# Ledger of designs, part 13: peptides against a protein of PDB entry 3B8E

Target 1, 230 residues: chain A of PDB entry 3B8E
Amino acid sequence: PFLIFIIANIPLPLGTVTILCIDLGTDMVPAISLAYEQAESDIMKRQPRNPKTDKLVNEQLISMAYGQIGMIQALGGFFTYFVILAENGFLPIHLLGLRVNWDDRWINDVEDSYGQQWTYEQRKIVEFTCHTPFFVTIVVVQWADLVICKTRRNSVFQQGMKNKILIFGLFEETALAAFLSYCPGMGVALRMYPLKPTWWFCAFPYSLLIFVYDEVRKLIIRRRPGGWVE

## One batch from the design tools (peptide; made by RFdiffusion4, then SolubleMPNN)

Design b1_p9_3_s2 (from b1_p9_3, 7 letters changed)
Fold by OpenDDE base, seed 3:
Structure b1_p9_3_s2 (fold): chain B 230 residues (1-230), chain A 9 residues (1-9)
Amino acid sequence: as target 1 above (230 residues)
Amino acid sequence: VRSLIERLR
């Protein structure tokens, strides 16, 4: 979000404090839960990793985490961001380059896509209104991300949802997200204004997309071991 | 590392 904020000069999609809430809050328990996942059924058929040649972080992991899944997650977040701003009169094309004027406290007549003028205070309200839904969107897509990370090759349907710690993690991160989104004072403390419950659903298509994409990928790997998709 | 990258996006 921050790179796009700089490159496209758009209003800040996600606040720094909100990012910290993701990294230190919602992601911790889910990440730890993966350590308790049951080994895949084919684990004993795999050769041991060579610690001298095989990196823990390999190109495949980077491609999946950052190049594929991470991009879908980012798209989900930005989709929510653009929808919120569009509902408030700022179409996506109008946001390009708007940051300079948006962040200028002395400009109180910034026009939206419909010619309505926005004061600095009004603009900051809508900006901070975007932070919470973006955050929640990340949590929703993280549900799918966490589930797909359970296995490397087996389908989630083959592996099952037996990891109670992972299930707890899903509920914990969701509860924490709800707390951070709706607790009184979060608007002042974290610049996270309350969101309409309907905004939770904006990320669902992307969460589903992540899940389906990974299941298809795993299916291909199972059918064609040693392929380029692995 | 995922979280780090997401911060940069």
Scores: peptide ipSAE 0.006, ipTM 0.397, DockQ to the pose 0.042; fails the geometry check
Fold by OpenDDE base, seed 4:
Structure b1_p9_3_s2 (fold): chain B 230 residues (1-230), chain A 9 residues (1-9)
Amino acid sequence: as target 1 above (230 residues)
Amino acid sequence: VRSLIERLR
């Protein structure tokens, strides 16, 4: 999100505080929970990794994590961001290059796509109103991300949801997200303004997309071992 | 979102 913020000169989609809440708050317990995941049923049929030649983090993993899943997650976040801004009168095309004027506290007449003028304070309220739903969107897509990370090859349906720590992690991150979104004072403390419950649903298609995408990928791997998808 | 802005006002 920060890269697009710089390149497209759009209003800040996701605040630094919200990023920290993701990295240190909502994602930590889920990530740890993966250490407790049961081995895949076919693990004993696989050759052990050669620690000298096989990197733990390889190009394939980077491609999958950042190039595929990460991009879908980012798209989900930006979708929510653009929807919120559009509902407030700022169409996506109007946001391009708007950052400079948006962040200028001395400009109190920034026009939206419909000619309505926005004061600096009003713009910041809208910006911070975007941060929370973007954050929540990331949490929702992280549900799918966490679930797909349970296995490398087996379907989640084959593996099942037996990892109680992972289940706890899903609830914890959701509860934390709700707390940060709705607790009084969070707007002042974290610049996270409360969101309508409907905004939680904006991420669901993307979460589903991630899940389906990975299940299809895993299906292809199972059907074509040694393929380029691996 | 407009309703939230109105409440902050």
Scores: peptide ipSAE 0.005, ipTM 0.409, DockQ to the pose 0.038
Fold by OpenDDE base, seed 2:
Structure b1_p9_3_s2 (fold): chain B 230 residues (1-230), chain A 9 residues (1-9)
Amino acid sequence: as target 1 above (230 residues)
Amino acid sequence: VRSLIERLR
């Protein structure tokens, strides 16, 4: 999100504080929970990794984690961001290059896509209104991300949801997201304004997409061992 | 690290 913010010169889609809440808040318990996941059923049938030739983090893993899943997550967040700004009069095309004027406190007549003028304070309210839904969107897509990370090859349906710590992590991150979004004073403390409950559903298609994409990938790996997808 | 990089995108 920050790279797009710089390159496209759009209003800040996700605040620094909100990023910290994700990295240190909602993601910690879920990430730790993966250490308690049961081994895949076929793990003992696989040859040990050669530590000299086989990297633990290879190009395929980087491509999957950052290039594929990470991009889908970012798209989900930006979708929510653009919808909110469009509902407030700022169409996506109009946001390109707008950052300079948007962040200037001395410009109080920034026009939206419909010719309405916005003061600095009004613009900042809209910007901060985007941060919370973007954050919630990331949490929702991370549900799918966490679940798909349970296994490398087996389907989640084959593995099951036996890891109680992972289940706890899913509830914890959701509860924390709700707390940060709706607790009184969060707008002042964290610049996270409350969102309508309907905004939680904006991320669901992307969460489903992540899940389906990974299950299809795993299915291909199981059917064609040693393929380019593995 | 993964989360951080994803958030920077």
Scores: peptide ipSAE 0.006, ipTM 0.380, DockQ to the pose 0.041; fails the geometry check
Fold by OpenDDE base, seed 1:
Structure b1_p9_3_s2 (fold): chain B 230 residues (1-230), chain A 9 residues (1-9)
Amino acid sequence: as target 1 above (230 residues)
Amino acid sequence: VRSLIERLR
């Protein structure tokens, strides 16, 4: 998100505080929960990792985490961001290069795509209004991310949802996201303004996409072991 | 969101 913010010179899509809330808040319990996941049913049929030759974090894992899933997550967040700004009169094309004027407190006549002028205060309100939905979008796509991380090869349907700690983590991160989004004073404290409940659904297609994508990937791996998809 | 901004004005 921050890279696109710099490259495209768009208004800040996700605040630093919201990033911290993700990294230190919503991601912690879910990540820890994976330590309690049951082994895959075929684990005894797999050769053990060679600790001398096989890296724990390999190129395939990096490609999957950052190049595939991470990109889908980012797209989900930016989709939400662009939709919100478009609903407020700022079409995506108009946002390109707008950051300089957007962040200038002395410019109070920034025009939207429809010629409406926006004061600095108004712009910051809409910006911070984007931060919360972006954050929530990340949480929603993290549901899928966490679930797909349960297994490497087996389908989630084969593995099941027996990890109660993981289930708890999903509820915890959701509850925390709701708390941060709707608790009075969060706008002042965290620059996270309340979002309409409908914005939670904006991420659902991307969450589903992540899930389906990974299930298809795993299916391909199971059918064609040693393929490039692995 | 415009309605929210208007309420915050």
Scores: peptide ipSAE 0.013, ipTM 0.467, DockQ to the pose 0.035; fails the geometry check

Design b1_p9_3_s3 (from b1_p9_3, 7 letters changed)
Fold by OpenDDE base, seed 5:
Structure b1_p9_3_s3 (fold): chain B 230 residues (1-230), chain A 9 residues (1-9)
Amino acid sequence: as target 1 above (230 residues)
Amino acid sequence: VLELLKKLA
């Protein structure tokens, strides 16, 4: 989010406070829950890792976590951001280079894509209105991310949803996201303005995409062991 | 730090 904010000079898509709410709030319990996941049924058929040659964090893991899943998550967040700004009169092409004028307190006549003028205060309300749905979008795509992390090779349908702590984590992160989004005073305290319930659904296609993508990946691994996809 | 950077990207 910040890299695109700098490179494209667009209004800030995700605030620092919302990032902290993800890292310290919604992600902690789900991440801990993975420690309680049952071993995959084929684990005893796999060769042990060589501690001298095989890294715990390898290029394949980095590629999967940051290069594949992380990019889909980012696309989901930006999709929500662009939809909200477009609904408020700012088309994506108009946002390019707009940051300088957007963040200037003395400019109160910034035009949208339809020629409507926006005051500094109005622009900041719209910006902070984007931060909360972006945050919620990350939570929704993290549902899929957490579920796919249950297994390395087996399908989630083979493993099942028996980890009660993981299920609790999914409910907890969702409840916390709703609390942070809708609790009175959060707009003042955290600059997290309430979002329309419809904005929760913006991330669903991306969450589904993550899930399907990983299940297909795992299917390929099961059919062709030792491939470059592993 | 890496997760934070991923969210900042």
Scores: peptide ipSAE 0.013, ipTM 0.575, DockQ to the pose 0.039; fails the geometry check
Fold by OpenDDE base, seed 1:
Structure b1_p9_3_s3 (fold): chain B 230 residues (1-230), chain A 9 residues (1-9)
Amino acid sequence: as target 1 above (230 residues)
Amino acid sequence: VLELLKKLA
């Protein structure tokens, strides 16, 4: 998100506070919950990792985490961001290069795609109105990310949802996201303005896409062990 | 750090 903010010179899609809320808030309990996951049914058929040759973080893991899933998550966040700004009169093409004028407090006549002028205060309200839905979008796509992380090879349908700590983590991160989004004073304290409940659903297609993508990947791995997809 | 970078990207 921040790279696109710099390269495209668009209004800030995700604030530093919201990033911290993800990294220190919503993602912690879910990540810890994976330590309580049961071993995959085929674990006794797999060779142990060689500590000298097999990296814990390999190219395949980086490709999956950042190159595939991370990109889908980012696309989900940006989709929500662009939709909100478009609904407020700022079409995606109009946002390119707008950052300099957007962030200038002395410019109070920034035009949207329809010729409406926006004051600095109005622009910042819209910007901060984007931060919360972007944050919520990340939480919703993290549901799928957490679920797919339960297994390396087996389908989630084979593994099941028996990890009660993981289920608790999903509820906790959702409850925390709702708290941060709707608690009075969060707009002042965290620059997280409340979002319409409908914005929670904007991420659902991307969450489903992540889940389906990983299940298909795992299916391919099971059918063709040692393929380039592994 | 890597997760943070992913979210910053």
Scores: peptide ipSAE 0.009, ipTM 0.530, DockQ to the pose 0.039; fails the geometry check
Fold by OpenDDE base, seed 3:
Structure b1_p9_3_s3 (fold): chain B 230 residues (1-230), chain A 9 residues (1-9)
Amino acid sequence: as target 1 above (230 residues)
Amino acid sequence: VLELLKKLA
């Protein structure tokens, strides 16, 4: 989000405080829960990692985490962001380069795509209105991300949902996201304005896409061991 | 750190 904010010069999609809430709040228990996952059925068919040659973080993991899943997650977040701004009169094309004028407190006549003028205060309200739904979008796509991380090769349907700690993590992160989104004072404290309940559904297609994508990937790996998809 | 970077992207 922050990279696109800089490159495209768009209004800030996600606040720094909101990012901290994700990293230190919603992601902690889910991440820990993966340590309690059951071993895959094929684990004894794999050679042990050589600690001298095999990196814990390899190119394949980076490609999957950042290049594939991370991109889908980012697209989901930005989709929500663009929808909110469009509903408030700012079409995506109009946002390009708008940051300079958007963040200038002395400019009180920034026009939207329909010729309506926006004061600095009004613009900041809209900006902060984007942060909470973007945050929630990340949480929703993280549901899928967490579930796909249960296994490397086996389908989630083969592995099952037996990890109670992971299930708890999914509920915890969702409850925390709801708390941060709707608790009184969070708008002032975290710049997270309340979101309409409908915004929770904006990420669902992307969450489903992540899940389907990974299941297809795993299916290909199982059918063609040693392929380029590994 | 990597997760932070992922979210900053």
Scores: peptide ipSAE 0.008, ipTM 0.521, DockQ to the pose 0.041
Fold by OpenDDE base, seed 2:
Structure b1_p9_3_s3 (fold): chain B 230 residues (1-230), chain A 9 residues (1-9)
Amino acid sequence: as target 1 above (230 residues)
Amino acid sequence: VLELLKKLA
């Protein structure tokens, strides 16, 4: 999100506080829960890694986490962001380069895509209105991300949902996201304005896409062991 | 999603 904010010079899609709420709030319990996941059924058929040659974090893991899944997550967040701004009169093309004027408190006549002028205060309300739905979008795609991280090779349907701590983590992160989104005073304290309940559904296609994509990947690995996808 | 995409296009 921040890279696109700088490169495209668009209004801030996700606030620093909301990023911290993801990294330190919603993601901690889910991440810890993975330590309690059951071993895959075929794990004893695999040779142990060589600690001298095999990195714990390899190029393939980076490619999967940041290059594939992370990009789908970012696309989900930006989709929500662009929809909200478009509903408020700012089409995606109009946002390119707009940040400089958007963030200038002395400019009170920034035009939207329809020629409506927006004051600095009105623009900041719309910006902060994007932050909470973007945050919630990330939480919803994290449901799929957490579930796919249960296994490296086996399908989630083969592994099952037996990890009670992971299930608890899914409920906890969702409850925390709802609390941060709807608790009175969060708009002042965290710049997280309340969102319409319908915005929770904007991320569902992306969450499903992540899940399906990883299940297809795992299916390919199971059918072609030692392939470039492993 | 398609309706939203139509609004964005």
Scores: peptide ipSAE 0.000, ipTM 0.321, DockQ to the pose 0.022

Design b1_p9_3_s4 (from b1_p9_3, 7 letters changed)
Fold by OpenDDE base, seed 4:
Parts: C-alpha cells; structure tokens; sequence
Structure b1_p9_3_s4 (fold): chain B 230 residues (1-230), chain A 9 residues (1-9)
C-alpha cells in the first residue's frame, strides 16, 4: 500500500496506525495459532529439512507470500479503497498525482472527478474513511491466508479445521477489527472512521480467490510432486 | 489496543 502511495502519488490508502493494528493486533494471534496446527498426515514420510542447505524462508516461500498471496491481498485492499473514493466522487484516474494537493492544508478547493470542491478537512475525512475499510479488507483476506497456511501440501478439506486456537484467532481478529471499526472514539484516537457493514463484503471475492488459488496450487503439488509450483 | 491508544496519545 505504501509503495503505491509513493509511486502513484495517491491519497494514503492505509494509515500507519491501521498497519500497526494489522501487524500487532489482528495478525499476531492467528500467526501464533499456526504453531498449534496439527501435523500434516504425510509429514513423517518427508525427509527432514537439512538445516545447512534448506532455508526456512526460501525464494519459493517469499514468492508465494509476497509475490502471490500478498499481491492478491493488496489488490483487495486497493479495490476497496478505489471503490470508496469513487463513491465519494474521486475516480481512480483522478487520484493519480493528487496526493500533493490532497495533503496540502492550504488548498481547500481540490476538485473531484465531477468538479465538486473538497476542503482539506473533508478530504481527510474521506481518507480516514478509506483506512478502516482497507483494514477490514486485509482482515477478511487474512482469514483465507491463515486457513491456507495451515498446510503446505494437504488441502484444508483434508486437514480440517481442528485447531481450536486457530479458530479462536479468526474470531479474535474479527472481533478486534469490529471493535476498532465501530467503537466510539476510534475516529479520533486511531483515525479509523466507522464503515458501513456492506464494506465487509467487498473483500470476500479476494478472500475466496486466495483460498481457491492456494487449493489449486496444493492440488497441482499433490498431483505433480516435484513440480515448479512446489 | 489500550497500550497502542496510550502510545498515540
């Protein structure tokens, strides 16, 4: 999100506070819950990792995490961001390069795509209105990400949802996201303005996409062991 | 969350 903010000079899609809420709030318990995941049924049939040659974090894992899943997550967040801004009169094309004028407190006549002028305060309200749905979008796609991280090879349907700590983590992150989104004073404290409940559904296609993508990947790995997809 | 709020204050 921040890279696109810099490169495209768009209004800030996701605030620093919301990023901290993701990294330290919503994602922490779910990530810890993976330590309690049941071993895959074939784990004892696999050769042990060679600690000298086999990195815990390899290029394939980085490619999967950042290059594939992370990109889908980012696309989901940006989709929500662009939809909200479009509903407020700012079409995606109009956002390109707008950051400079958007963040200038002395410019109170920034025009939207329809010629409506926006004061600095109004623009910041819209910006902070985008942060919460972007955050919630990340939480919703993290549901899928967490679930797919349960296994390396087995389908989630093969592994099942037996990890009670993971289930708790999903509820915890959702409850925390709801709390941060709807608790009075969060707009002032965290610059997270409340979102319409409908915005929670905006991320669902991307969450489903992540899930389907990974299940297909795992299916390919199971059918073609030693393929480039591993 | 409380600690985060306190840090922002």
Amino acid sequence: as target 1 above (230 residues)
Amino acid sequence: VKELIELLK
Scores: peptide ipSAE 0.006, ipTM 0.422, DockQ to the pose 0.111
Fold by OpenDDE base, seed 1:
Structure b1_p9_3_s4 (fold): chain B 230 residues (1-230), chain A 9 residues (1-9)
Amino acid sequence: as target 1 above (230 residues)
Amino acid sequence: VKELIELLK
């Protein structure tokens, strides 16, 4: 998000506070919950990892986590961001290079794609209105991310949802996201303005995409061991 | 969102 903010010079899609809420809030309990996941049913059919040669974090894991899943998550967030701004008169093409004027408090006549002028205050409200849905989008796609992280090779349908701590984590992160989004005063305290409930659904296609993508990936790995997808 | 802005004002 921040890289695109710099490169494309768009209004800030995700605030620092919202990032902190993800890293310190919504992601902690879910991440810890994975430590309580049961071993995959086929674990005894796998050779043990060689601790001298096999890294815990390998290039494949980095590629999967950051290069694939992370990119889908980012796309989901940006989709939500662009939809919100478009609904407010700022089409995606119009946002390119707009940051300088957007962030200038002395410019109160920034035009949207329809020729409407926006004051600095109005622009900042719209910007902060984007932060919360972006945050919620990340939480929703993290549901899928957490679930797919239960296993390396087996389907989630094979593994099941027996980890009660993981289930609790999903509820906790959702409850926290709802709290941060709708609690009175969060707009002032965290610059997180309340979002329409419909924005929660904006991420669902991406969450489903992540889940399906990983299940297909795992299916390919199971059918063709040693493939480039592994 | 303008309506939301007006509600927040």
Scores: peptide ipSAE 0.007, ipTM 0.442, DockQ to the pose 0.037; fails the geometry check
Fold by OpenDDE base, seed 5:
Structure b1_p9_3_s4 (fold): chain B 230 residues (1-230), chain A 9 residues (1-9)
Amino acid sequence: as target 1 above (230 residues)
Amino acid sequence: VKELIELLK
């Protein structure tokens, strides 16, 4: 989010405080829950890694985490961001280069795509109104990310949802996201303004896409072992 | 946004 904010000079899509709420709040319990996941049924049929040559974090893992899944997550967040701004009169093309004037407190006549003028205060309300739905979008796509991380090769349907700690983590992160979004005073304390309940559904297609993408990937690996996809 | 502001009042 911050890289696109700099490169495209758009209004800030996700605040620093909101990022901290993801990293320290919603993601911790789910991540810890993976330590309690049951081993895959075929794990003893695989050769052990060579500790001298095979890194725990390799290019394939980085490509999967940042290059594939991370990009789909980012697209989901930005989709929500652009939809909210478009509903408020700011089309995506109009946002390019707008940051300089958007963040200037002395400019109170920034025009939207329809010629409506926006004060600094109005613009900041819209900006912070985008942060919470972006955050919630990340939580929703993280549901799929957590579930796909249960296995490397087997389908989630083969593995099942037997890890009670992981299930607890999914509920915990969702409850925390709802708390941060709707608790009175969060707008002042964290600049997380409340969102319409409908915004929770904006991420669902992307969450489903992540899940389907990974299941297809795993299916290919099972059918063609030793391929470049593994 | 206007509706959200009204909810915060």
Scores: peptide ipSAE 0.005, ipTM 0.401, DockQ to the pose 0.043
Fold by OpenDDE base, seed 2:
Structure b1_p9_3_s4 (fold): chain B 230 residues (1-230), chain A 9 residues (1-9)
Amino acid sequence: as target 1 above (230 residues)
Amino acid sequence: VKELIELLK
């Protein structure tokens, strides 16, 4: 999100505080819960990792986590961001290069895609209105991400949902997201304005996409052991 | 969001 903010010079899609709420708030309990996951049924049929040759974090894991799943998560967040701004008169193409004028508090006549002028205060309200839905979008796609991270090769349907700590983590991150989104004073404290409940559904296609993508990947690995997908 | 802006004015 921050890289696109710099490169495209668009209004800030996700605030620093909201990023911290993701990294330190919603992600911690779910991440810890993975330590309590049951071993895959075929784990004892695999050779032990050679600590001298095999990295714990290999290029394939980085590609999967950041290059594939992370990109789908970012796309989900940006989709929500662009929808909100478009509903407020700012089409995606119009946002390119707009940041300089958007962030200038002395410019009170920034035009949207329809010629409506926006004051600095109005623009900042719209910007902060994007932060909470972007945050919630990330939480919703993290549901799928957490579930797919239960296994490396087996389907989630083969593994099952037996990890009670993981289930607790899903509820905890959702409850925390709801608290941060709707608790009075969060707009002042965290610049997280309340969102309509309908915005939670904007992330569902991306959450489903992550889940389906990983299940297909795992299916390919099971059918073609030792392939480039593993 | 326009309604929200009006409420925050």
Scores: peptide ipSAE 0.006, ipTM 0.420, DockQ to the pose 0.035

